# Peptides against a protein of PDB entry 5EFW, part 3

Target 1, 141 residues: chain A of PDB entry 5EFW
Amino acid sequence: TTLERIEKNFVITDPRLPDNPIIFASDSFLQLTEYSREEILGRNARFLQGPETDRATVRKIRDAIDNQTEVTVQLINYTKSGKKFWNLFHLQPMRDQKGDVQYFIGVQLDGTEHVRDAAEREGVMLIKKTAENIDEAAKEL

## One batch from the design tools (peptide; made by RFdiffusion4, then SolubleMPNN)

Design b1_p29_6_s3 (from b1_p29_6, 10 letters changed)
Fold by OpenDDE base, seed 2:
Structure b1_p29_6_s3 (fold): chain B 141 residues (1-141), chain A 29 residues (1-29)
Amino acid sequence: as target 1 above (141 residues)
Amino acid sequence: MEEERRREEEERRRKEIEERIKEFFEKLK
């Protein structure tokens, strides 16, 4: 779809379904991760994790989902072929007019290195803004 | 002038993405 072809790495997940599965993935996300849409839809995003993924960072993501809060972290993820990349990741809940969580928005910024300082701040601003754009569009329905 | 044009292009692109997302969620409901 036109939406699927947006040149941003993002997913939408449904926390109301068992194990918070991915219900939407952008084409850019599929390209980054080397998975087909069929391979990722209906799955929890944990398939991106591997041996060098920091378990404490993963717990922060899990806690944010459980507590229905936003989180921004950097973690090692793996493509389908096993290629490692640093993922600057932002996750936030999408709430309805009543304040109930409907979805989660996950935005990924990939890199070969762990980013610091100004580069990190810039990346964080980018991924947060992307998530807000998605959230705002959904609230206008 | 160049910075202003760049901002306008970024805002246009943002709005286009927002509209596409809106249409997607509208279909999900």
Scores: peptide ipSAE 0.168, ipTM 0.650, DockQ to the pose 0.018
Fold by OpenDDE base, seed 4:
Structure b1_p29_6_s3 (fold): chain B 141 residues (1-141), chain A 29 residues (1-29)
Amino acid sequence: as target 1 above (141 residues)
Amino acid sequence: MEEERRREEEERRRKEIEERIKEFFEKLK
């Protein structure tokens, strides 16, 4: 679909469904993770986690979902083939006119190494802006 | 039945958001 073809790593999840499944995944996200769309849709994004994924960071993501807040973290994720990558991840709720959460937008910036300092700040700004663009676009039409 | 309804709800929401942002994302390319 049009949304799926956006050249950014992102997913949209549905917190109103059991286990907050992915309902949209961009082509870039599929390429990054080495999964097909069929393998991704309807699943919770936890399949990206592996042995070196920091569980405290995962808890921050879970807390943000439960509290319906945004979060930005950096964590080890794994491709389907088991390749590790650093995921600079931003998640935020998409709300309706009543303020009720409809979706979560998750944006990923991948890297071979943990980013720090200015590079981290730049990456954070990028993924936040991407999430905002998705949110705004979803509200405008 | 529950899994089917879940899939139908997921598909409905997918179509909803797709239609809502289609034109916006096309112009960004």
Scores: peptide ipSAE 0.140, ipTM 0.692, DockQ to the pose 0.133
Fold by OpenDDE base, seed 5:
Structure b1_p29_6_s3 (fold): chain B 141 residues (1-141), chain A 29 residues (1-29)
Amino acid sequence: as target 1 above (141 residues)
Amino acid sequence: MEEERRREEEERRRKEIEERIKEFFEKLK
């Protein structure tokens, strides 16, 4: 679909369904993670976590979902084949006209290392802008 | 079953947002 073909790593999740499953994934996200769409739709994104994923960082993501806020973190994720990557991850709620949360938008920037300073700021700007573009697109009638 | 109802609701919500995104990109043409 048009949404799936946006050339950014992103997912949309549904917090109104049990365990906040992924309901959309971009083609780029599937390529990054080495999963098929059928393998990930209806699942919570925790399948990307592994032994070296920092649990405190995962808790920050959970807290943001529970509090209906945005968060930006870096964490180790794993592809289907078990390859590690650093994920600069941004999550934000998608709200309706009444301000109620309908979805979460998750945007991923992959890398071989943890980024700092200017590189981190640039990456954060990119993934936040991507999330805003998705949110705006979803609000257009 | 609850799983079937969940799947149907997920598919419905997916189609709704897909159409909205589609409409957005069509307006950019």
Scores: peptide ipSAE 0.157, ipTM 0.660, DockQ to the pose 0.097; fails the geometry check
Fold by OpenDDE base, seed 1:
Structure b1_p29_6_s3 (fold): chain B 141 residues (1-141), chain A 29 residues (1-29)
Amino acid sequence: as target 1 above (141 residues)
Amino acid sequence: MEEERRREEEERRRKEIEERIKEFFEKLK
């Protein structure tokens, strides 16, 4: 669909459903992770975690969901074939006109290394801007 | 039963978002 073909790595999740499942995944996200859409939809994104994924970083993501806040982190994720990548990840809530959380937007920037300094700042700006574009689109009546 | 209901709810939400924002996302391409 149109949403699925956006050339950015993103997912939309539904925190009002059990275990905050993925309800949208972009084609780029599927390509990055090596999963089909059928393998992804209806699942919590934790399937990307593996042995070297930092549990403290995962807790920050969980806390952001529970507290209905945004978060930006870097964590090790794994493709379907078991390849490791650094995921510069941004998550933010999508709120309705009443201020209630309807969805979460998750945006991923992949890399072979943990990024710092200028590269990190640039990546963070990119993924946040992507999330804002999705949020703006979702708020348009 | 619960899994089916959850899938139906996910599909409804999916269609709602897709219908609402599709035109905007086409512009972003």
Scores: peptide ipSAE 0.123, ipTM 0.675, DockQ to the pose 0.096; fails the geometry check

## One batch from the design tools (peptide; made by RFdiffusion4, then SolubleMPNN; from b1_p30_5, 14 letters changed)

Design b1_p30_5_s1
Fold by OpenDDE base, seed 5:
Structure b1_p30_5_s1 (fold): chain B 141 residues (1-141), chain A 30 residues (1-30)
Amino acid sequence: as target 1 above (141 residues)
Amino acid sequence: KEEEEEKKKKEEEEELKKLKEEKFTEIVPS
């Protein structure tokens, strides 16, 4: 099976391009968000945000990108049809052999509710591990 | 097991490289 068909929700973005657009999206991510690949590629991931998305949480994501650090947050996102979902989101930079940031990896775990305690810890562990797996697959590029 | 994992990792790496290159050209032609 292809990398795109990995049953995890993730995107890869390019901060070296204007507005840090999505350059790759997994099939699962497309299914979750109800968008086609053509509708997503070249766009900033902010299209997932809506009226109930916490702007302070979004700023944390923006700060992580600007500072080239990782971040893990929960925020409300919206599908193409306008359906709300809670997104346990992890973002981390993908660095080259010189240590320079080439891309960002974003991993999403969706749910109908905000998760807490053990469920949150488990979800965080899962999405972080997923991000590391993607990084390991790409770090030699 | 380790050999299979290494093979899988290499295949995933090559595929990711190809995909990123293709998508990059779609965003930034030429």
Scores: peptide ipSAE 0.026, ipTM 0.535, DockQ to the pose 0.090
Fold by OpenDDE base, seed 4:
Structure b1_p30_5_s1 (fold): chain B 141 residues (1-141), chain A 30 residues (1-30)
Amino acid sequence: as target 1 above (141 residues)
Amino acid sequence: KEEEEEKKKKEEEEELKKLKEEKFTEIVPS
């Protein structure tokens, strides 16, 4: 689909379903993570986590979902083949016209290293802008 | 260009809605 072909790594999840499963994933995300769309749709995104994924950071993500807030973190994620990558991850709720949370938007910026300073700021700006674009596109849903 | 972008946004919105609805129905436990 047109949305799937957006050249950004992102997913949309549904917190109204059990365990907040992924309901949409971009082609770029699939390429990054080495999963097929069929393998990830309907699953919680925790499959990206592995041995070196910081538990405290994961808890921050979980808390943001539970509290229906946005969060931006960096964490180690793993591809299907087990390749590690740094994920600059931004998550924010997608709200309907009434202000109720319907979905979450997750945007991933991958890298070989933890980013800091100017690089981090630039990355955060990019993934937040991407999330806003997705939110705007889906606002009328 | 503005008309094209607006059209693109509308198409994206509709497609996203359709996709989400489809996936929602597939995931909802019976």
Scores: peptide ipSAE 0.023, ipTM 0.525, DockQ to the pose 0.083
Fold by OpenDDE base, seed 2:
Structure b1_p30_5_s1 (fold): chain B 141 residues (1-141), chain A 30 residues (1-30)
Amino acid sequence: as target 1 above (141 residues)
Amino acid sequence: KEEEEEKKKKEEEEELKKLKEEKFTEIVPS
């Protein structure tokens, strides 16, 4: 579909279901992570984590979900084949007209190294803008 | 341009809704 073909890495999750499973994934995300759509849908995104993934950073993500807030972090993730990549990750809630959280939007910017300073600010701006675009496209649902 | 942009946005919203509904039904056993 048109949305799946958006050339950005993103997923939409449903926190109202047990373990906040992925309910939508872009084609780019599938290509990045080397998983098929069937392998991802219905699962929590923790399958991207591995030995070098910082647990404290993961806890920040979990806390944001529990508190229904946005968060931006960088963490090591792994593809299906076990390749490591740095994930500049932004997560934010998608709220309905009543203000209740319906979904979470997760946007991933992949890289070979941890980004800092100007590069980090630029990446954060990009993934936040992407998340806002997705939210704008979905907020009328 | 603005009219086309709004139309595109509405089409994307509709598509996203359909996708979410479809995927949700696949996730939730019924």
Scores: peptide ipSAE 0.025, ipTM 0.533, DockQ to the pose 0.088
Fold by OpenDDE base, seed 3:
Structure b1_p30_5_s1 (fold): chain B 141 residues (1-141), chain A 30 residues (1-30)
Amino acid sequence: as target 1 above (141 residues)
Amino acid sequence: KEEEEEKKKKEEEEELKKLKEEKFTEIVPS
């Protein structure tokens, strides 16, 4: 679909369903992670985690979901084939007109190494803007 | 220009809604 062809790595999850499963994934996300759409839809995104994924960082993500807030972190993720990559990850809630959370938007920026300072700020700006664009496109759902 | 963007946005929203509904029915067997 047109939405799937957006040239950014992103997913939409549904916290109102058990275990906050992925309900939408962009083509870019599938290419990055080496999964098919059928393999990831309906699953919690934790399958991207592996041995070197920092558990404290994962807890920050979980806390943001539980508290219905946004968060931006960097963590090690793994492709289907087991390839490691640094994921600059931004998550934010999609709210309805009443302010209730309907979905979460997750945006991923991949890299070969952890980014700091100006490079990090630039990446954060990009993924946050992407999330806002997705929110504007899908908020009426 | 703006009208075309609005039409595209609406079409994208409708497609997303259909995808979500289809997956919801698969996840919730009943």
Scores: peptide ipSAE 0.023, ipTM 0.519, DockQ to the pose 0.076

